# Peptides against a protein of PDB entry 3OAK: the designs that were tried, part 18

Target 1, 145 residues: chain A of PDB entry 3OAK
Amino acid sequence: DDLEQYLDEKILRLKDEMNIAAQLDIDTLNKRIETGDTSLIAMQKVKLLPKVVSVLSKANLADTILDNNLLQSVRIWLEPLPDGSLPSFEIQKSLFAALNDLPVKTEHLKESGLGRVVIFYTKSKRVEAQLARLAEKLIAEWTRP

## One batch from the design tools (peptide; made by RFdiffusion4, then SolubleMPNN)

Design b1_p30_3_s4
Fold by OpenDDE base, seed 5:
Structure b1_p30_3_s4 (fold): chain B 145 residues (1-145), chain A 30 residues (1-30)
Amino acid sequence: as target 1 above (145 residues)
Amino acid sequence: SELEERREEAEKLLKEAEEEYEKILAELEK
């Protein structure tokens, strides 16, 4: 199916771009820690965020997103950074909003590692209350017997 | 230092989150 192939390629390209952006930001922050150069700012994820949000919001891409484990890249984007900080509030808010509208199943949580990270957001005192509550809601929905 | 505290906190919470998630999965699979 031509459409299926097109959609798979689209999602896989985005997955690669997300992973690259995350790694570049990690590299930047590691260098900042090592050198003390405060002019080093991690901005790659922020630059790519509009594209990520656009894709995650498309209902017709939901199956392709889940089948190609794009949630693994979402998990990576949500993980704590080398300096122990969290990704920007806008990244958190956008990704959690997108997750709230996806038909995520337990199998997707396992293969992506997303479940662990979302639980982290229910526990961290550095997370805004509104997002902590949303994280709790998602975990409850995803882990129902 | 502040940096060390943040990193240690994040690592601790990630470990706790992993353990909690595994317990949830184990319960679901009964």
Scores: peptide ipSAE 0.648, ipTM 0.934, DockQ to the pose 0.826
Fold by OpenDDE base, seed 4:
Structure b1_p30_3_s4 (fold): chain B 145 residues (1-145), chain A 30 residues (1-30)
Amino acid sequence: as target 1 above (145 residues)
Amino acid sequence: SELEERREEAEKLLKEAEEEYEKILAELEK
């Protein structure tokens, strides 16, 4: 199916872009820590966020998103940064909102590692209360027998 | 330092999260 192939390729490209953005931000922050240069700001994920949100919000892409393990890249974007901080509030809010509308199953959690990271957000005191509650909701939904 | 504290906290919480997640998965697989 031509359309299916097109959508798969689209999601895989986005997955690569997300991974690259995450790594660039990690590199930036590592350099910031090493050099003390506070002018170094990690902004690659923020720049790509609108595109990510656009894709994640499309219901017709849900199967393609899940089948191609885009959630692995979402997990990567949510992970703590080298300085122990979390991604920007906007990134957190946007991704959790998108996750709330996706039909995520246990198998997707296993192959992406997303479950561990979302549980982290239920525990961290650095997470806004509203997002912590949403994280708890998601874990409860995803891990029901 | 603040940096060390944040990093240690993140590491600890990630470990706890992993353990909790593994327990959940184990229970689901029964």
Scores: peptide ipSAE 0.649, ipTM 0.934, DockQ to the pose 0.841
Fold by OpenDDE base, seed 3:
Structure b1_p30_3_s4 (fold): chain B 145 residues (1-145), chain A 30 residues (1-30)
Amino acid sequence: as target 1 above (145 residues)
Amino acid sequence: SELEERREEAEKLLKEAEEEYEKILAELEK
C-alpha cells in the first residue's frame, strides 16, 4: 500500500545515503594515507548518524529495515577503515544499541554480512569493553538455534 | 609502522572473524 511503499522508499534512500557517506569517508582516509595530510578527517558518517539512529530506533520500521537489507549499510559503517582504524566510538555505540533492539534473524545476517563484522568487534583490542560485550551478546542471540 | 601494524591487525582479525562466522552459519544450517 501507499504507506509501505513510502517506508520502503525512505529506507532505500537512507541506505543509499549511508553507502555514499561510507565511501566518502573511505576516500578521505585513503587520501590521508596517500598524502600524509592529517588534517583530512572523515566526517560524512558522523554527519549522517543522527538520521540513521532516528530511523533504526523506530520499532514500526523494523520490518522495512530488515526487508530492504539496511543492515548491509550498517555493516559497511562498522567495518574497519583503510587505515585499520574503526569508526568513531559514537557510531559504534549508536549502531550497536540500535542492533540490540532489532529482531535480526539469521537470514538478515547472511544477506548483510553483519555477523562477521560484529564478531570482529568481539575480538578487536581497539573496541571498548562495553561494546565488545554487547557484540558478544548480539552474536549469541543471533546464532541461537 | 603504526599504520602497517594497525592494518595488519585489522586484516588478521577480520579473517578470524570470517572463519568463525562461517563456522557458526554452517552449524545453524544443520
Scores: peptide ipSAE 0.649, ipTM 0.935, DockQ to the pose 0.874
Fold by OpenDDE base, seed 2:
Structure b1_p30_3_s4 (fold): chain B 145 residues (1-145), chain A 30 residues (1-30)
Amino acid sequence: as target 1 above (145 residues)
Amino acid sequence: SELEERREEAEKLLKEAEEEYEKILAELEK
């Protein structure tokens, strides 16, 4: 199927871009820690965020997103940074909003590791209350029999 | 230091989250 192939390639390209952005930000922050240069700012994920949100919000891409384990990249984007801080509030808010509209199943949580990270967001004192509540909602929905 | 404290906190919470998630999955698989 030509359409399916096209969509798969599109999602896989985005997945690669997301992973690269995350790694670049990690590298930046690690360098910041090592050198003490506070002018080093991690912003690759923020730059790519609009594209990520655009893709995640498209209903016609839901199956392709889940089948290609794009949620693994979403998980990576949500993980704590090398300095122990969290991704920007904008990233958190946007991704959680997108997750709320995806038909995520237990199998997707397992293969992506997303479940663990979202539970983390229910526990961290550094998470805004509104997002903590949303995280709790998602976990409840994803982990019901 | 503040850095060490944040990293330790994050690591601890991730570990706890992992344990909770595994527990949930185990229950779902019954």
Scores: peptide ipSAE 0.650, ipTM 0.934, DockQ to the pose 0.837

Design b1_p30_4_s1
Fold by OpenDDE base, seed 3:
Structure b1_p30_4_s1 (fold): chain B 145 residues (1-145), chain A 30 residues (1-30)
Amino acid sequence: as target 1 above (145 residues)
Amino acid sequence: KEEFWKKAFEEGEKLAEEAEKAYEEYLKKL
């Protein structure tokens, strides 16, 4: 219906915006590595984060989020950066919190690639302990029969 | 599901190793 179509379009637009923000930050950090200019700061994802959190926090959008594979963009935002560093603490915290409230199924993890990335957060030595625990909680819930 | 998660754990661990190597290489350039 009209509402469902509107919501699909909204999520797909956000997905596109998230992907663009991620790529711009990657470009910034690649340039930082190439030039050695440490004044280059990747800020595009952080600027968009409030909008992402707002959408992910709405329970009535859960099906739309999952059906349109927005988790792929969430995965992209969580991936380690070119210099091996991680996205900001706030991005990690916000996204893990949002994921905890979504009815994520194995099929969504397969199509998004999110599973291996969250497992990465349980293995990385540079992830804050509190966030590692959140990642572990998600994996435990997703692997539950 | 079992095979999926087996692979996911293997890939997740590999990703962690690769990220650490990338970070070490970055530090060498400083």
Scores: peptide ipSAE 0.659, ipTM 0.939, DockQ to the pose 0.901
Fold by OpenDDE base, seed 5:
Structure b1_p30_4_s1 (fold): chain B 145 residues (1-145), chain A 30 residues (1-30)
Amino acid sequence: as target 1 above (145 residues)
Amino acid sequence: KEEFWKKAFEEGEKLAEEAEKAYEEYLKKL
């Protein structure tokens, strides 16, 4: 129906915006590494984060989010950066909180690649303890028989 | 699901190792 189509388009637009933001930040960081210009700061994801959180927090959008594989963009946002560093603490915190409230299924993890990335957060030595615990919680829930 | 998660854990662990190496290499360049 019309509403469903509208919601799909909304999510797909956000997905695109997220992907663009991620790529821009990657480009910035790569340039920083290449040039040594420490004034280059990746800020695109941070700027878009409020919008992402707003969408992910809406229960009525859960199906649309999952059906359109928005989790792929979430995965991209959570991946380690070119210099091996992690996305900002706030990005991690916000996304993991949002993931905790989504009815994520194995199929969504497969198509998004999010599973291995969340597992990464349980393994990384540079993840804050509170977020590592949350990542572990998610994995435990997702792997539940 | 079993095979999927097995692979996911392997890949996740590998990603962590790779990220750590990348970070160490970055620090060397500073």
Scores: peptide ipSAE 0.663, ipTM 0.940, DockQ to the pose 0.918
Fold by OpenDDE base, seed 4:
Structure b1_p30_4_s1 (fold): chain B 145 residues (1-145), chain A 30 residues (1-30)
Amino acid sequence: as target 1 above (145 residues)
Amino acid sequence: KEEFWKKAFEEGEKLAEEAEKAYEEYLKKL
């Protein structure tokens, strides 16, 4: 299936871009901590966010997203940063909204590691209440028998 | 499945603790 192959490649490219963006932001923040240069701002994920949201919001891509473990990159984007802070509110909001509409199964959570990170958001003191509630909702849904 | 989630919760809590410690250490350096 040519279309299926095209979609797989599209998702895998996005996955790579997301991972690169995450690492670049981590590098920026680590350098900021090391040098004290407050002009260093991590913006790579934010710049890529519209593209990520566009892909994650498409129902016809759900299977491709899940089959290619794009959720691993989503997990990476949601992980706490080197200084212990969280990714931007907009990133959190967008990704959790997208997750809420995906038919995520236990197998996807296992292969992506997303489960423990979303649980983290239910435990963190620095998460906005509305997002903490959404994280709790996701965990409740995913842990259903 | 139960064992998976048990581990996930343990790891999630640990991640939260680690992040909190990291943030506190960062604040001390400011």
Scores: peptide ipSAE 0.663, ipTM 0.940, DockQ to the pose 0.931
Fold by OpenDDE base, seed 2:
Parts: C-alpha cells; sequence; structure tokens
Structure b1_p30_4_s1 (fold): chain B 145 residues (1-145), chain A 30 residues (1-30)
C-alpha cells in the first residue's frame, strides 16, 4: 500500500545516502594517505549518523529496514577503513546499539555480510572493550540454535 | 547455518589480520 511503499522508499534513500557517505569518506582517507595531507578529514558518515540512528531506532521500521537490506550499509559503515583504522567510536557505538534491538536473522546476515564484520570486532585488538563485548553478545545471540 | 558461521568466523579473522597489517603499514609511513 501507499504507506508501505513510502517506508520502503525512505529506507532505500537512506541506504543510498549511507553508501555515498561511506564512499566519500573512503575517498578522503585514500587521498590523505596518498598526499600526506593530514588536514583531510572524513566527516560524511558522522554528519549522517543522527539520521541513521533516528531511523534504526524506530521499532516500526524494523521490518522495512531488514527487508531492504539496510544492514548492508550498516556493514559498510562498520568495515575497517583504508588505513586499517576503524570508524569513529560514536559510529560503532550507535550502530551496535541499534543492532542489539533489531530482530536480525541469519538470512539478513548472509545478504548483508554483517556477520563477518561483527566477528571482526570480536577479533580486533583496536576495538574498545565495551564494544567488543557487545559484538560478542550479538554473535552469541545470532549463533544460537 | 554451521557452514555459514564457520566461513564468517574465518573471514572475520582474515579481515582482522588484514586491517592490522594495513594499520601497521600506515603507521610506518607517518
Amino acid sequence: as target 1 above (145 residues)
Amino acid sequence: KEEFWKKAFEEGEKLAEEAEKAYEEYLKKL
């Protein structure tokens, strides 16, 4: 119906915006590495984060979020950056908090690739302890029979 | 599901190793 279509389009637009933001940040960081210009700062994801959090926190959007594979964009935002560093602590914290409240199923993890990335956060030695624990919690929940 | 998670764990481990390597190389250039 009209509402369902509206919500789908809303999520898909956000998905595109997230992907664009991620790519722009990657481009910025690659240029920083290439040129040595330390004044280049990747800020696109951070700028969009409030909107992402707003959407992900709405329980009534859970099905729409999952059905449209928004988790793929979440995965992209969580992936390590070109210099091997991680996205900002706030991005990590916000996204993991949101993931904790979503009814994520194995099928969503498969289509998004999010599973291996969250596992990455359980393996990385550069992740804050509190977020590593949250990542472990998610994996434990998702791997339950 | 077992095969999926087995692969996911392997890939997650590899991603961690690769990211660490990249970061170390980045630090050397500073």
Scores: peptide ipSAE 0.660, ipTM 0.940, DockQ to the pose 0.932

Design b1_p30_6_s2
Fold by OpenDDE base, seed 5:
Structure b1_p30_6_s2 (fold): chain B 145 residues (1-145), chain A 30 residues (1-30)
Amino acid sequence: as target 1 above (145 residues)
Amino acid sequence: MEEIKEEQEEAKKILEEAEEEWKKWLESQE
């Protein structure tokens, strides 16, 4: 199936781009901590966010997204940063909105490690109330019998 | 630096709590 192969390759390329962006931001922040250079700003994820949102919002890509474990990269983007801070509010909001519309199953949570991170967002005091509530909703939905 | 250390420790603590809760849930599914 030509279309299936094309979609798989598209998602895998995005997955790679997301992982690279996350690592570059981590490297930037680590260097900022080590050198004290406050002019160093992590911007790679923010630059790529529109593309990520565009892909995650397409219903016809849902199966391809889940089958290729793109949620692992989503999890990585949501993890706490080297300085203990969280990704920008816009990144959090966009990704949680996308997750809310995906048919996520238990197997996808296990493969990606997303379950643990979303639970983190229900507990951290640094998370905005509206996103904490959404995280709680997702956990409740995913853990239903 | 002191503030960063405190935030790092808090994040680590919450991640550990989240991990334990997630593990318990997984066990209940088996």
Scores: peptide ipSAE 0.599, ipTM 0.914, DockQ to the pose 0.917
Fold by OpenDDE base, seed 3:
Structure b1_p30_6_s2 (fold): chain B 145 residues (1-145), chain A 30 residues (1-30)
Amino acid sequence: as target 1 above (145 residues)
Amino acid sequence: MEEIKEEQEEAKKILEEAEEEWKKWLESQE
């Protein structure tokens, strides 16, 4: 119906925007590494974060989010950056909080690649303890029989 | 650039470890 189509299109547009933001930040950081220009700051994901959080926090969008594999874009946003750093603490915190409230199933982990990245967050020294614990919690919940 | 290189290597190492664990998990689901 019209509402379902509207919601699908909304999520797919956000997915595209997220992917573009991630790539632009990667490009910025690669340029920073290449040129040594420390004035180059990756800000695209941060700028889009409020919109992402708004969508992910809406319970009525959960099915649409999962069915359209928005978690793939979430995975991309959480991946290590070209300079070896991680996304900002705010991005990590917001996304993990959102993931904690979504009914994520095994099939969603497989199709998004999110499992691998969340495992990374249980192991990396660059992750704050509170987020590492949350990552561990998510892995435990997602791998339950 | 030395500092960046070290961070890159660390991230790569941990990502590889995570990949291995993820693969094992996937295999266990088959």
Scores: peptide ipSAE 0.602, ipTM 0.914, DockQ to the pose 0.901
Fold by OpenDDE base, seed 2:
Structure b1_p30_6_s2 (fold): chain B 145 residues (1-145), chain A 30 residues (1-30)
Amino acid sequence: as target 1 above (145 residues)
Amino acid sequence: MEEIKEEQEEAKKILEEAEEEWKKWLESQE
């Protein structure tokens, strides 16, 4: 129906925006590495984060989020950056909080690749302890037999 | 630059470990 179509389009637009933001930040950091110009700062994901959090927190959008594989874009946002660093603490904290409230199933983990990345957060020494524990909690819940 | 290389290599290593663990879980579900 019209509402369902509207919600699908909304999520797909956000997905595109997220992917663009991630790529722009990657490009910025790659250029920073190549040129040594420390004035180059990746800010696109941070700028878009409030909108992402707003959408992910809406219970009425959960099915639309999962059906349109928005989690793939969430995964992309959580991946290590070209310089080996992680996205900002705020991005990590916000996204993990949102994931904790979504009814994520195995099929969503497979199609998004999110499972691998969250496992990464249980292993990386660069992850804050509080987020590492949350990552472990999520993996335990998602991988229940 | 050397520091960046080290961090890149570490991230790559951990990602590979994470991938292996994820694959094992997927196989256990089949």
Scores: peptide ipSAE 0.602, ipTM 0.914, DockQ to the pose 0.908
Fold by OpenDDE base, seed 1:
Structure b1_p30_6_s2 (fold): chain B 145 residues (1-145), chain A 30 residues (1-30)
Amino acid sequence: as target 1 above (145 residues)
Amino acid sequence: MEEIKEEQEEAKKILEEAEEEWKKWLESQE
């Protein structure tokens, strides 16, 4: 189907953009650590976040999102940064909200590695309480028999 | 720099814990 192919390509392009943004931020922070230059700010993910949120919020894209493993890129965006910190609160909040509305299945968690990262958010002391609770909710839902 | 090291170590520790917990869950699904 032409429409299905179009949507697949759209999601795959976004996936690529997300991965690039994540890597650029990682590179920036690594350089910041290396040089001590505190003026180096990682903001590529933040710049792309509105587009990501827009796509993730579309109900008609849910299957395409899951089938193309966009959750792998979501996982990457949620992972701890080189300095041990977490992505911005806004990124966390937006992505967890989106995850809460997606019909995520076990197979998607496995192929994306998202399950491990969400568990991390239930444990990390750097996570805001409200998001930690949401992470716990998601884990509870995903691990139901 | 020491602060960064501490944060890195903490993140690593929690990631390891998360990995083990996730692994156990995956095993229970197989």
Scores: peptide ipSAE 0.601, ipTM 0.915, DockQ to the pose 0.917

Design b1_p30_7_s4
Fold by OpenDDE base, seed 4:
Structure b1_p30_7_s4 (fold): chain B 145 residues (1-145), chain A 30 residues (1-30)
Amino acid sequence: as target 1 above (145 residues)
Amino acid sequence: SEMDKRFEISLENEEKEEEERKRREEEEEE
């Protein structure tokens, strides 16, 4: 119906914005490395984070979020950067909190690749203990028969 | 995949950093 279409479009727009933000930050960081210009700061994801959190935290959007594979963009935001560094703690914390409250199913993990990145967060020593534990919790929940 | 490569890079960097830390600690103990 009209409402469903509206919500789908809203989520798809956010998905696009998230993907663009991620790429812009990567480009900024790569340029920083190439030029040595330490004034270059990747800020696009951080700037968009409040909007992302707002959307992900709304229970009435859960179905739309999952149906439109917004989790793929969440995965992208959680991935290590090309140099192996991690996104900011704030981004990690916010996204993991959101994931913990979403009714994520196996099919969503497959189509988004989210399972693989969360497993990584159980292994990395650079991840804060609280988030590592949450990652482990999520994996345990998602791998249950 | 690209994602897997980034995982590997990240974890390898952690290992290298840990090895360097241990090396420095050993040198300081001498």
Scores: peptide ipSAE 0.452, ipTM 0.805, DockQ to the pose 0.906
Fold by OpenDDE base, seed 1:
Structure b1_p30_7_s4 (fold): chain B 145 residues (1-145), chain A 30 residues (1-30)
Amino acid sequence: as target 1 above (145 residues)
Amino acid sequence: SEMDKRFEISLENEEKEEEERKRREEEEEE
């Protein structure tokens, strides 16, 4: 119906915005490395984060979020940058909190690749202990029979 | 995959940084 279509379009637009923000931050980082210009700061994901959190926190959007594979963009935001660095702590914390409240199923993990990145967060020494524990919790929940 | 490559880069960087830290500590102790 009209509402479902509206919600689908809203989520798909956000998905595109997230992907663009991620790429712009990568471009900024690469340019910073190439030029040595320390004034270049990757800010696009941080700027968009409040909107992402707002959408992910809405229980009535859960089905739309999962059906449209928004988790793929969440995965992209959580991935290490090309230089191996991690996204900001705030981004990590916000996204993991949102993931903890979503009814994520195995099929969603496969189509998004999210399971692999969360496993990574259980291994990395750069991840804050509280988030590593949350990552472990999520893996345990998602692997339950 | 690209994601796997980035995981490897990240974890390898952590290992290198730790090794370098240990090396510096050993050199300072001598």
Scores: peptide ipSAE 0.453, ipTM 0.806, DockQ to the pose 0.868
Fold by OpenDDE base, seed 3:
Structure b1_p30_7_s4 (fold): chain B 145 residues (1-145), chain A 30 residues (1-30)
Amino acid sequence: as target 1 above (145 residues)
Amino acid sequence: SEMDKRFEISLENEEKEEEERKRREEEEEE
């Protein structure tokens, strides 16, 4: 119906915005490495984070989020950067909290690649212990028969 | 995959940094 179409469009727009923000931050960080200009700060994801959290936290949007593969963009935001560094702690914490409340199924993990990233967060020593434990919890839940 | 490469880079960097830290600590103790 009209509402469904409206919600789909909003989620798809957010997905696009998230992908753009991720790429812009990568570009900024790469330029910082190349030039040594320490004034270059990647801020695009941080600026968009409140909007992302707001959408992900709404139970009535869960189906729309999952059906439109917004989790792919969540995966992109959680990935290590080209230099191996991780996104900010705030981004990690917010996204993992949101994932914990979503009814994620195996099919969503496959189409988004999210499972592999979350497994990484169980291994990296640069990840805060509390988030590593949450990552382990999510993996255990998602691998249930 | 690109994602797998980034995972490896991240984990390798962690190990290298730890090794360098240990080396510096040993040198300072001598």
Scores: peptide ipSAE 0.455, ipTM 0.807, DockQ to the pose 0.937
Fold by OpenDDE base, seed 2:
Structure b1_p30_7_s4 (fold): chain B 145 residues (1-145), chain A 30 residues (1-30)
Amino acid sequence: as target 1 above (145 residues)
Amino acid sequence: SEMDKRFEISLENEEKEEEERKRREEEEEE
């Protein structure tokens, strides 16, 4: 199926782009810490965020998203940085909103590690209350028998 | 895992920041 192949390739490309963006931002922040150059700003995830949101919001891509473990890249974007800081509020908000609309199953959580990071967002005091509540909601839904 | 380590770092940093905040608040009240 040409369409299925096309969609798979599209998602896999995005997955790679997301992973690269995450690493570049880490590198930028590490360099900022090392050099003290406060002009260095991590912008790669923010620049890619609209594309990520666009893809995650499409119902016709849900199966492709889940089957290709794009949620792993979502998890990566939500993870604390090496210094323990969190991604921007906008990234958090956008990704959690997208997760709320995806038909995520237990197998996808295990494959991606997403469940563990979402649990973290229920515990962190740096997370906005609205997102913490959403994280709790998601966990409750995903842990239902 | 690396993720777990980052969680611990993040939470530890929060605890430190909270302690510092409390200390500052106490100093301001005195």
Scores: peptide ipSAE 0.453, ipTM 0.805, DockQ to the pose 0.896

